Peptides against a protein of PDB entry 4GMN. Designs and how they scored, part 307

Target 1, 375 residues: chain A of PDB entry 4GMN
Amino acid sequence: RYANITLLALVTLASIGTDFQETLVKGNQGSRESPISAADEEWNGFDDADGDAMDVDQKSSSGEDQEEDYEEIDVKEDDEDDDDDSITSEMQADMERVVGADGTDDGDLEDLPTLRELIQTAVPQLIRLSNLPIDSDESLTIQSHALSALNNISWTISCLEFANGENANIHNAWYPTAKKIWRKTILPILEADSADLKLATQVTSLAWAVARVLHGETPTDGNPHRKFISLYHSSKQQAGGNSNSIEEPEDPFQGLGVKCIGVVGSLAHDPAPIEVNREVGVFLVTLLRQSNNVPPAEIVEALNQLFDIYGDEELACDKEVFWKDGFLKHLEEFLPKMRTLTKGIDKRTQPELRTRADEALLNLGRFVQYKKKHA

## One batch from the design tools (peptide; made by RFdiffusion4, then SolubleMPNN)

Design b2_p29_3_s2 (from b2_p29_3, 17 letters changed)
Fold by OpenDDE base, seed 5:
Structure b2_p29_3_s2 (fold): chain B 375 residues (1-375), chain A 29 residues (1-29)
Amino acid sequence: as target 1 above (375 residues)
Amino acid sequence: SALEEIRETVRRYQRELGLLQLESSRKEL
């Protein structure tokens, strides 16, 4: 009873987070950030394999095949695209409150009561549930759903714009909670060194969502970037051997390799320690050099991370890592390989991967030209 | 019921989200 209520609450919190992410993704489809489809973690519905076979022994009355001509009720799909873009007067008043709440730098979510309750009440319980001793299959299920709910909430919040002091109230409320997720959920699971690739994938997805907000301010204790780099390499070794590999997700961007790259890339942003930035930058550039053996989606993610990390010439990592370690030469030498890779992706079978690869190729050309001009 | 409270929370959340989207989309204009 308590377990089922907890699971239902976890599923519901996960669905809220997914609906939130889908909502933000639809809003951001105008902005250059390609939707990270982390929402499409197929909610494998609970197989309520509590088939209490109610053996309703309803007799085989061999009632004749009356082909009742079900008249095709031509349900005119009136695609009433109810573009009910009708911002309800309540939504508009709440929006005017969110926009018109003077920049009180206090993480006061008075005007966002549901988000406040998620951050202040739900997330602390999810952290507790994700960090329970695993002693049963029920405890594993609770952990998995708690991680899924934390993932979806964290991804959702990571899709908000925080640049230029936007959403500062949400950022300030989330920031200490994100650090708590990192320290109390992510690090303990990464330290347990579990051979469970499913758990590793869930934790890595959550770590990416959290690191997309915290960036280089993510707690560096225990060198988590090295754990994710190790996990990346370990995942590649396992996929080559056992046919019981976790089915490669149908979405090439949901792969553990992409998630590992996203985490370590995010961890390497300013104000990350220069040695963390260097180790990550060398890892990413090494993937480009070895691109013949790397999935195209991982190359796309590695390029995007390199652009974001090294896009600003005023940052210490530009001088101390990018220029000092000669990354420009490696990026320039990779341009013809990226053109070949991108052209090898079929637009009919992998349209998203092709689009994101075409964009990453365009950005690589621009980035190389930018860096050559600022050399 | 707990399910109704959850559904109300979801609907409130979806409304708060619609607001954040509209704000994001308005700042891009």
Scores: peptide ipSAE 0.020, ipTM 0.560, DockQ to the pose 0.025; fails the geometry check
Fold by OpenDDE base, seed 3:
Formats: structure tokens, sequence, C-alpha cells
Structure b2_p29_3_s2 (fold): chain B 375 residues (1-375), chain A 29 residues (1-29)
């Protein structure tokens, strides 16, 4: 009884995050943000039953014009109050408050009571549920649903802009909680070294969402970047052998490989230790060198991560890693390969992958030119 | 019921994050 209520609560909390993600993706279709990793709901693909377009033969039955004088029943148009989904004046006032809250206590979500309740009340319970001893299939199910809920919440928060001090109140409220998710949920699961690829995918998705906010301030205890690099390689070894591969997600950007790249890329940002940055940078550049055996989506993600990590020349990693380890040469040598790769993606079958590859190719050309001018 | 409370918390959270998203998008414009 309690477990079923807990499961239903967790499914409901996970569905919130999915609805948010969908709302964020719909709103963000205009902005360059990497598509939010879809909630790991096993959307059992509705088999789109081939809607055999029943060719309803329009038999032109010339039925006779019986002028039945249907009395004009004055159907009062009940004014269906178009509940004009107009942002209620209250919603607009809440919006104006969050925009205008430059000055109040750095972690106070007074104006965001539900976000506050989620961060302060729900997330700590989800962390507890994700970190339960696994002793039954029921405990595994609870863990999975708790991870899905944490993933969806963390992804949603990671889609807020925090650069230049934007959303500082949310950032400051989330930051300690994000570190707690990392230390209490992500690290223990990574250290357990489970052969469960589903669990590995869920924890990696969550780790990416958390690392997208924490960046180089993500706790480096236990060298988690090496764990994700190892997981990347292990996932590639398994995919090559057993036809019982987890069905590659229909979305190429939802793959465990992409998620691993996203995590380690995020972990390598300043102020990450230079050795962490180097190991990640070498990993990413190595993917580009091996691009013939790497899915296009992983190449796109690896490029984006390299641009974000090494875009700023004032950072210590530019001198100590990018220039010192000769990354520019590898990026320049990759340009013709990226052009070939991008052209090989069918716009009809993979429109998103093609668009993101075209953008990554454009950015690679610009990035190489930028770095050559600043050499 | 506990389910209705969860669904209400859900819908409230959906509204607040919808607001946050609309705000983030307005600051970028």
Amino acid sequence: as target 1 above (375 residues)
Amino acid sequence: SALEEIRETVRRYQRELGLLQLESSRKEL
C-alpha cells in the first residue's frame, strides 16, 4: 500500500518534469539550447499503426434535394468563454516579480513558493528514495522513479539562464541541492558499478542535468569524469555484441554516449581542475579523431562541449590544455570530416540531427578561425 | 486525497516554471 502510493507520487513527480521539459522545448525552439534530454519515461512507442488511409470512395450519391424547412433553432451561441489562456494578471505579476528581484536574499524563493517547496521538500525525499538499499524489485522500481523525477526537475532547472547573475535566487537555492544530488544519489550509484544499463542511463542523464548547473564546481571526489568516460567505453563495447542492446532511443541525442559526453564536458568547465579538463578534452578530441566509428549525435555534442570549454582564452585551460596539447590542429583536421559527416545525414529522416550538425559545422569553422587569430 | 495534493502541487509547479521560462525568454529579448 505505501509503496504503491509512493510509486504513484514518484510517477506524478516525474510526469511534472516531462510536462515542463515539453513546455521548455516548445518555448526554446527559438533559442540555441541543446534539446533537453527527454525524460527517461519508457514511452513504449505507440506503434503508429499504419493508418491505412481508408480510401473512402466518395460515392457521389445524388440524394434528392428535400427542402426540409428546418426551423432555425436559434441556438444561442453560449459564449464559450474562450478561457483565453492569457497569462493571468497574477501570473504576469509573478513574472514581473522574478524579473525585478535584483536585490533580496540570494537564496530566497519567497516569490516562487512551489519551486521552493520542490527544491526544499520534494528533492530531499527523492534523494532519499533514490538512495534506498536495493533489496527487491520494488526498491529498484522506487529508485528508478525517484531518479526520473530528479532527472526531470534537474533538467528543467538546468534550462534556466544563470549566466551574468540571471536567476541568482534560483541558482543559489538549487546549487546546494544539486551538490547533494551529486554526492548522495549520483556518486553512490556510480561507485556501485552496476551492470544495469538502464540505471546507468538514468544516473548519467541526471548527472548531466546537475553538471549543466554546477559545471566545474561539481564535486571532483572519486574522479567522476573517469567513471563517465569508462561508462562511455563500456556502453560501446556492449552495443557491439548483444542484439539485446537497449533499443537505441529514437532520438539520437538521448543515447547514453551523448549523455556521457554532456556530463564530462560540463564537468570540465572552469574552475575544474586542469587535470580533469585535460582528461575530458583529450577524450573529446579523441572522439573527433575516431569519428568514423562514432555516432553523429555524439560528435555534435563533443564539438559543442569543446566550444563551451575552450571558448574563453582568458581561462587557464586555454593555455594549459587547448594550446599545450595542440587541440587546434585536431579541430582543423576534423573540419573536412565534419563536412562529410554532416552532408551524410539525411534531412528527411533525421532533420534535427542534420540541423544540429550543420550548426556544429558552422561553429567549428568559426571556432578554428577564432583560435587561429588568437594564436 | 494524497494524489490530489500531489496533482495540485504539480499544477502549481507547472505554472511557476512556465512563468520562469517566459521570464527567461523575456530577458533574452
Scores: peptide ipSAE 0.022, ipTM 0.557, DockQ to the pose 0.026; fails the geometry check
Fold by OpenDDE base, seed 4:
Structure b2_p29_3_s2 (fold): chain B 375 residues (1-375), chain A 29 residues (1-29)
Amino acid sequence: as target 1 above (375 residues)
Amino acid sequence: SALEEIRETVRRYQRELGLLQLESSRKEL
């Protein structure tokens, strides 16, 4: 009886996190409709519709590479006026202010009362619920729903731009809370070394959302990158043995493998310890070398992470890892394989995977040329 | 308001956590 009230409250917090995400997506005129996860569903990520087209300053080398006419697929907005009254006018007004907020104020969420209450009041309770002793199926269910709510909130916040001091007030409020989620929720679950792949997927999704904000400032205590790399490998071994369909998520980017790559990639950003960066970089480059046995979505994610980690030549990881460990050669050798992989994706059955693979292929070409120029 | 719902939800959690702590302490006795 009590468990049902706690569960309903957890579902309600997960729904509030989703409603914020939907409001952010609607406010950002360029964001593709992430499928409205039903208010009861865990939002496991979004398609980066803003594919970070590496703004590699293409000083015009006039190579007449054929403009393949990318027909803009006119996705008809079916105006299903589902007046889902779920988004409160206060939440909408908070998100409209977030999208418009010039990042001038040091960590004060005075103008964002709903977001403030989520970060300061709800999240600390969710962290407590995720840390309850697991002594029953009810306790496991409570943990799962607490992780779902933390995931949805953390993902939503991770969709905000924090570069160049944007949303600095939100960043400053979230940052200590994100570190608290990491230390109090993520690390203890990873240390428990549970064989539960559902729990592992939930904690990895949450870890990715948190690491997308903390990057290389994510606490390195206990070498969490190695735990996620181990989880990546263990997940691949389990999928090969038991034909118990762990329902591969219908979305190839929602797979545990992709999430593991996203986490470790994010953890490897500057100012991460150079050895953490090296171990992750070697892992990612090794996936590209083994690409014949790696899902295309994991290759796309591994490429994006490699671009983000090693895009800046001024970073210590460029000299001490990228150049020293010979990553350029591996990327260059992978370029023809990526072309073959991308062409093998059916545009009709997997349009999004194909689009993201085409983008990653384009960026790989640009990145290889950039690095060759700076060699 | 969303704030009131969040606050009420958090108050529910605090009540439930208090009950779970009382039940845990009762199993140790």
Scores: peptide ipSAE 0.020, ipTM 0.522, DockQ to the pose 0.019
Fold by OpenDDE base, seed 2:
Order: C-alpha cells, then structure tokens, then sequence
Structure b2_p29_3_s2 (fold): chain B 375 residues (1-375), chain A 29 residues (1-29)
C-alpha cells in the first residue's frame, strides 16, 4: 500500500519534470534559438567590424537549373484552434510579480513556492528513495522511479539561464541540493559498479543534468570524470558483444555515450582542477581523432563541450591544456572530417542530427579561426 | 486528494517555469 503510493508519487514527480522539460522545449521552439545558442552569446567577442571583404571569387559554375516542378502538396495544416489558454489575468499578475522582483540576493524562493517545495521537500525524499538498500524488485523499481524524478527535476532546472546572475535565487536554492544529489545519489551508484546499463543510463542522465549547473564546482571526490570515461568505454564494448539490440534510442542524443560526454564535459569547466580538465580534454580530442568509429551525435556533443570548455582564453585551462596539449591542431585537422561526416547525415532520416552537426561544423570553423587569431 | 494536490502543485510549477523562460527570452531581446 505505501509502496504503490510512493510509486505513484514518484511517477507523478517524474511526469512533472517531463512536462516542464516539454514546456521548456516548446517555449524554446517558438524562439528559433536552440539551447545551443547559449554558446553563441559568449561568442560576442567578434565586435571587430573590420569588413575586409575578401573578394572570394565564387566562380559561379552555372549548373543548369533543372526546375523539377515538385508539386507543392498543400498540406492543409488543419488549424485546430488549440485554445491558446489566454494567459489568465492571475498568471499575468504572477508574471508582473516575477518581473518586479528586484534581484534581492537572498535565495528565498518566496515567489516560487512550488519550486521551493520541490527542492526542499520532494528532492530530499527522492535522494532517500534512490539510496534505499536494493533487496527486492520493488526497491529497484522505487530507485528507478526516484532517479527518473530527480533526472526530470534536475534537467528542468538545468535549462534555466544562470549566466550573469540570472535566476540567482533558483541557483542558490538548487546548488546545495544539486551537490547533495551528486554525493548521495550519483556517487554511490557509480561506486557500486553495476553492470546494469539501464541504471547506468539513468544515473548518467541525472549526472549530466546536475553537472550542467554545478560545472567545475561539481565535487571531485572519487574522480567521477574517470568513472564516466570508463563507463563510456564499457558501454562501447558491451554494444559490440551482445546482439541484444539495446534499441539505440530513436534520439541519437539520448545515447549513453552522448550522456557520458555531456557529464565529463560539464565536469571539466572552470574551476575544475587542471588535471581533470586535461583528462577530459584529451578524452574529447581523442574521440575526434577516432571519429570514424564514433557515432555522429557523440562527435557533435564532444565538439560543443570543447567549445564551452575552451571558449574563454582568460581561463587557466586555455594556456595549461588547450595550447600546451596542441588541441588547435587536432581541431583544424578534424574540420575536413567533420564536413564529410555532416554531409553524410541524411536530412530526411535524421533531421535533428543533421541540423546539430551543421551547427557544430559552423562553430568548429569559427572556433578554429578565433583560436588562430588569439595564438 | 493527495494526487490532486500533487497535480495542482505540478500545474503551478509549470506556470512558474513558463514565466521564468518568457522572462529570460525577453531580457535577451
């Protein structure tokens, strides 16, 4: 009886986090800026308007315009009047209260009572439930649902902007809880060294969500970056041996390999120890060198993580790792391979992967040019 | 019921997050 109520509460909390993530994704679909655009704002260093129009003589090879008149199948989007539930006067008054809350430094979620209850009441229970002794299939089910709920809550919070002191109240409320999730949920599961790929995927997804907020302030106890690198390699070895189709997730970005890259990338940000940054940076650059045997989605994620980690030249990791270990040469040598890889992705079968690969290719070109200018 | 309270807590928090995103996107414009 208590277990069924607990499971129902956990499923509901996991659904909450999914519905939030969907609301976040739908909100971002109205703005054409993918969550990859957060890397475009830090790239505002291109204020040098010296418009030396290099007259690249594009010899227009006049390829013959075969106007294949593809009949525009007028797919009448039936305007189902989805009742745009007009922002109720009460929601608008709540918006005006949130906008009017001047940045008082106290992490008091007074204006966000539901978020406060999730962080202060729900998450501590989920941490407890994720750490129950596994003695039954019921305890495994409870752990899995607790991890799913923690994942969804953590992902939702990780989709908020925290740069430049944005959402500081939420950040300050979440930060100690995120560290507690890391130390109490993530590390114990990683230390148990379970051969359960489902559990490994759940904990790695949660670890990525938590590390996307904590970055280099993520607790380094027990060298978690090495555990995730080991998990990455172990996952590749297992996929090659068992003809049990672990159904490659329909979304290539939901793969355990991508999640491992996302975690270790996030862990390597400043103020991470230079040794941690170096081990992660070498791992990521090694994936690019071995790109013929690496899924395209993992290459895209590894590139984005490299841009985010090494985008700032003022960071100690730029001098101590990026330049010392010769990463620029590896990135430049990878440009032709990335162009070939990206062109090899079918836009019809994998439109998202193609878009994100085109973006990562563009950013790789820009990044290489930037680093060459600042050499 | 406790389930209705959880669902209402959900809907409230969805509204609160939707508002925070709309604010973030408005400060970037």
Amino acid sequence: as target 1 above (375 residues)
Amino acid sequence: SALEEIRETVRRYQRELGLLQLESSRKEL
Scores: peptide ipSAE 0.022, ipTM 0.560, DockQ to the pose 0.026; fails the geometry check

Design b2_p29_3_s3 (from b2_p29_3, 14 letters changed)
Fold by OpenDDE base, seed 5:
Structure b2_p29_3_s3 (fold): chain B 375 residues (1-375), chain A 29 residues (1-29)
Amino acid sequence: as target 1 above (375 residues)
Amino acid sequence: DELEEIKKSVREYQRELALQQIEAARKQL
């Protein structure tokens, strides 16, 4: 009884986390409808050129009106209003406020009561449930659902803009909680050294969502970047041996390899220790050098991480890692390989992967040119 | 600026990827 109620509550919290995204997407679409200023296109009056109206004789050819009686198939849209009651009206209002808050309204979390309760009340319970002793299939199920709920909440919060002091109230509330998720959920699961690739994928997805907000301020205790690099390599070794490997996700960007790259890339940002940045940067550049044996989606993620990490020349990692370890040469040598890789992706079968690879190739060319001008 | 175009493109990619991670998570519920 308690377990079923707990599972239902966890599914509801996981749904809540996903639906918050829809409101963020809709609100960001609405903000892109900045009214196109009706530029008064002065309609330059087209000069009335006196074109002689030639009388074209309307020869009334009586085409037989075949009234094809299209039976209006009254498709009753059964509006199954799946009232996915997962979003309370209060929660929707909180989400709309988060999206509609021009970064000038220092709305306290007092004005976001549902988000406050999610961060302050729900997430601490999810952390507790994710850290239960695993002694039964029921405890495994509870852990998996708690991780799913934490994942969805963390990913959704990671879609908020926190640059320039935007959403600072939410950032300030989330930041200590995100560090708690890292220390109390992610690290203990990574230390348990389980051969469960499903659990590893769930915790790595959560770690990526958390690290996308914390970046280089993610707790470096126990060198977590090395654990994710090790997990990346271990996942590649297992996929080659067991025909019962987890079916490669239909979406190439849902793979454990992509998630591992996303985590370690996020961990390597300033103010991460320079040696953490170096170890991650060398790992990412090594993937590019070995690209013949690396899935295209992992190359796309590795490139985007490299552009983001080393896109600022004022950062210590630019001088002490990027230039010192000769990364520009490796990126330049990779350009012809990336062109071949991208052209090898079928636009018909993998349109998204091809688009993202075309963009990453374009950015690689631009990035190499930029870094050569700033050498 | 070539760098600002790259940074914008990377931010757009990261956003789209985050949205897809959430959509994939929704399909698993």
Scores: peptide ipSAE 0.578, ipTM 0.946, DockQ to the pose 0.863
Fold by OpenDDE base, seed 3:
Structure b2_p29_3_s3 (fold): chain B 375 residues (1-375), chain A 29 residues (1-29)
Amino acid sequence: as target 1 above (375 residues)
Amino acid sequence: DELEEIKKSVREYQRELALQQIEAARKQL
């Protein structure tokens, strides 16, 4: 009984976390509809052509329509209250404020009460539930659902723009909570060295969502980047040995390998320690060198991470890692391999992967040219 | 110009990927 209520509450919180995202997408689409200035198409009134009103006297045929007494079957529409798991009017109002607010406010979520309760009340409980001792299948199920709810909330918040001081109020409210998720949920699960690949995938997904906001300010205690690199390699070794179909997710970007790359890439941003950046950068460049044995989606993720991490020449990592460790040469040497890889993706069977690979290839060419001009 | 185009494209990719991570997580509930 209590387990089922807890599971329902966790599913509801996970749903709320995802539905919040749909409103963000709808709100951000509405803001991209620049009001098409209704150009006053002066509807030039077409001239009054004098067309003669011919009086066609059509005859009154008196058809005796038989009154068939259709018994109104009072079909009680059972109002199935579609409990439309619809974004509450309050959540929608919070979302409309997030999309419209110039991010000048002092980190108080006074204007965002639903988001405040989600961050301050719900997330701390989810962190507590994710840390329950695993002593039963019920406790494992509760942990999994708590991780799912944390994942959905964290990914949704990570879809907000925080660059240039945008959404600073939300960032400031989320930031300490994100660090708490990292330290209390992610790190303990990573340290437990569980052979459970499902749990590893859940925690890695959550870690990526959290690290997309914290970046290089993600807690570096215990060298978590090395744990995710190790998990990446371990996942590849297991996939090669046991014909136990861990069904590769139908979406190539849902793979544990992509998620590991996404986490470590996010961890490598400034102000991360330069050695963390180096270890991650070397890992990513090594994937490109070994690309013949790497899934295309992981290459796409690794490239996007490399462009993001090393896209700023003012950062210490540009001089101390990118140039010093000769990454430009490796990117240039990879360019023909990327062209071959991208062309090998069937547009008919994997249209999205092909599009993302075509974009990553275009950006690789641009990035190599850019870095050569700034050498 | 070239760098800003890359940064824009990377941000768009990251956003689309984030949406898919949420959608995939929704389907697991």
Scores: peptide ipSAE 0.574, ipTM 0.945, DockQ to the pose 0.868
Fold by OpenDDE base, seed 1:
Formats: C-alpha cells, structure tokens, sequence
Structure b2_p29_3_s3 (fold): chain B 375 residues (1-375), chain A 29 residues (1-29)
C-alpha cells in the first residue's frame, strides 16, 4: 500500500517535471511571435445541404413502459480533486513568470511557489528515495522512479537560460540542490560499480542534466569525469560480448555513450581544473580519431562539446590544452572523415541524425577555419 | 562572426537535444 502510493507520487512528480518543459517552450515562443494580426477568416458556415428526410412511418407497437422507479441514488460526486497529472494553473503561472522574469537577483523563489516546493521539498525526498538500500524489486523500482523524477526536473531546469544573469533566482535556488543531487545520488551510484546498465543509463542521464547547469563547478571529488569515461568504455565492451543487446534506443541520442560524452563535456567547461579539461579533451579527440568504430550520434555530441569547450580563446584551456595538445590538427584531419560519416547516414531512416551530423560538419569546417585565423 | 554562428548553432543543438531527453523521459512514464 505505502509503496504503491510512493510509486504513484514519483510518477506524478516525473510527469510534472516533463510537462513543465512544454509550458516553458510555449511561453518562450509566445514572446518572439509578433502578434499575428487576427486575420478574420470568416468561418464560412456549413451550407445545410437539404438532406431529404425520408419519412419512415414505422408504427412500432405499444409496449407498456413499466415505469421502473429508479431511485435517483444521489451519488454525491465527491469532488475527488483529480490530482490531474497535468500542469496545474499555479505551475503554469510559475512558468509564465520564469519566462517573463527580468533577472531580478532577489535570491528567493517568493514569486515561484510551485518551483520552490519542487526544489526545496520534493527534490530532497527524491534524493532520499534514490539512496534507499536495494533489498527488493520494490526498492529497485522506487529508486528507478526517484531517478526518473530527478532526471525530468533536472533536464527541465537545464533548459532555462542562465547566461548573463538571466533567471538568477532560479539558478541560485537550484545550484545547491544540483550539488546535493550530484553528491548524494549520482556519486554513490557511480561508486557502487553496478553491472546494471539500465541504472547506469538513468544516473548518467541525470548527471548530464545536472552538469549542464553546474558545468565546471560540478564537484570534482573522486574524479567523476574518469568514472564516466570508464563507464563509456565498459558499456562498449559489454555491448560487444553478450547478444543481450539492450535494444539500442530508437533515438541514437538516447544511448549511454552519448550521455557519457555529454556529462564529461559539461564537466570540462571553465572553471574546471585544467587537468580535468585536458583528460576530457583528449578523450573527445580520441573518439574522433577512432570514428570508424564510434556511433555517429556520439561523434556529433563529441564535436558539439569540443566547439563549446574550446570556443573561447580567452579561457586557459584554449592555450593550455587546445593549442598545446595540438587539437586543431586532429580536427582538421577529421574533416574528410566527418564528410564521409555524414554522407553515410540515410536521410530516410535517420533524418534527424543526418541533420545534426550535417550541422556538426558545417560547424567543424567553420571552427577549423576560425582557429586557423586565430593561430 | 564565424564563431558566433558556431556558438549559436551549438546552443540550438543543445536545446533541441535537451527537449528530446525530456520527451524520451516522458515516453517512459
């Protein structure tokens, strides 16, 4: 009984975490769309086609209607407040405020009560549930649902703009909580060295969402970048051995390999230690060198991470890693391979992967040209 | 600027990818 209620609440929290994103996207689109002039498209009324009402005169017989006196059972509709798993009007109002909030650094979420409760009340409980001892299939299910809810919330928050001090109140509220998720949920599960690739995928997805906000400020305790690089390599070794193919996710960007690259790329951003940046940069460049044996989606992710990490010449990592370790040469040597790889993706079967690969190829050409000009 | 075009394209990719991570997570509920 209690477990079923806990599971329901975890599913609801996971749903809320995803529905919040749709509201953010709609709110951000509405601010950019100039008021479409209400073209008064006069709704041309349906012409009532004169359908000949055939006068079917069926004289059917006088059955004595036994008036069965159905006592109106006054079913009091208990307004079961259907806790509609939909975004509440309050959640919608919070999202409209998030989209409209000029970055007032008030440091509190007074104007965002639903988001405040999500961060301050729900997330700490989800962190606790993710850390329960696994002693039953029920405890494993609870952990999986808690990780799913944390994942959805973390991804949704990671879609907010925090550049230039935008959403600073939300960033400041989320930042200590994101560090708690990292230290209390992500690190313990990574350290348990479980052979469970499903759990590893859930934790890596959550880690990516968290690291997309924390970047190089992600706690470096125990060298988590090396754990994710190790997980990347271990996952490739396991996929090669047992014909229990974990069904490759229909979306190539949902794979554990892509998620590992996304995490370590995010961890390598300034102000990450230069050694962390270098180890990640070397890992990413090594994937490009080995591209014949790497899924195209992982190459696309690795390229985008390299462009993002090394796209600023003022950063210490540009001089101390990118130029010093000769990354430009590796990127230039990869250009013809990327053209071949991208052309090898069938636009009919994998249109999205092809589009993203075409964009990454374009950016690789631009990035190499840019870096050659600034050499 | 060529770099700003790259940075914009990378940000667009990261946003689209994040939306897909959420959509995939929604389909698993």
Amino acid sequence: as target 1 above (375 residues)
Amino acid sequence: DELEEIKKSVREYQRELALQQIEAARKQL
Scores: peptide ipSAE 0.584, ipTM 0.947, DockQ to the pose 0.847
Fold by OpenDDE base, seed 2:
Structure b2_p29_3_s3 (fold): chain B 375 residues (1-375), chain A 29 residues (1-29)
Amino acid sequence: as target 1 above (375 residues)
Amino acid sequence: DELEEIKKSVREYQRELALQQIEAARKQL
């Protein structure tokens, strides 16, 4: 009885985490409807060309149209308006305010009571539930649902712009909680050295969402970047041996390998220690060198991480890692391989992966040219 | 700026990927 209520509450919190995202997307779409000025497209009238109606007298024989009275089964699409009434009018109003609020500097969520209760009341309970002693299948189920709820909340918050002091109130409220998720949920699970790839995928997804907000300010205690690099390699070794292929997710970007790259890339941003940046940068460049054995989605993620990490010339990692370790040469040598890889992706079976690979290839060419001008 | 075009494209990719991570998580509920 108590377990079922706990599980229902965890599923509800996981749903709420996704519903906030949908409201944020809808609110951001409404702000992008800048009135397209109705440019008076002068509909240039089609000139009346007097084309002579040739009287082709084709006596088409009266085929008896058997009106097969297809009874239009009026499938009432019951528009079950799945009024997914999960979005309370209060939650919607909170998310509309998040999209419209010029960031006041105070980490006070007075104007966002639902988000405040989510961060300050719900998330600490989820952290507690994710870190319970595992002694039963019930405790494993509770941990999995708590990780799912933390994942959805963390990903949703990671979709907010925090650049230039935007959403500073939310950032300031989330930041200490994100560090608690990292220290109390992510690190203990990574240290348990479990062979459970499902749990590893859940914790890595959560770690990526958290690290997308914390970046190089993510706690470096216990060298978590090395743990995720080790997990990347271990996941590749396990997939090769046991014919219990965990079905590769239909979406290649849902794979544990992509998630590991996303985490370590996020951890390597300034102000990360230069040695953390170097170890991650060398890992990412090594994936490009070994690209014949690396899934295309992991190459796309590794490239985007490299562009993001090394896109700023003022950062210590540009001089101390990118130039010193000769990354430009490796990127340039990878260009012809990336062209071959991208062309090898079937647009019919993997249209999204192909689009993302075409964009990453374009950006790789631009990035190499940019870095050559600034050498 | 060529770098700002890259940074914009990377941010757009990261946003789209994050939305898909949430959508995939929603489909697992």
Scores: peptide ipSAE 0.582, ipTM 0.947, DockQ to the pose 0.860

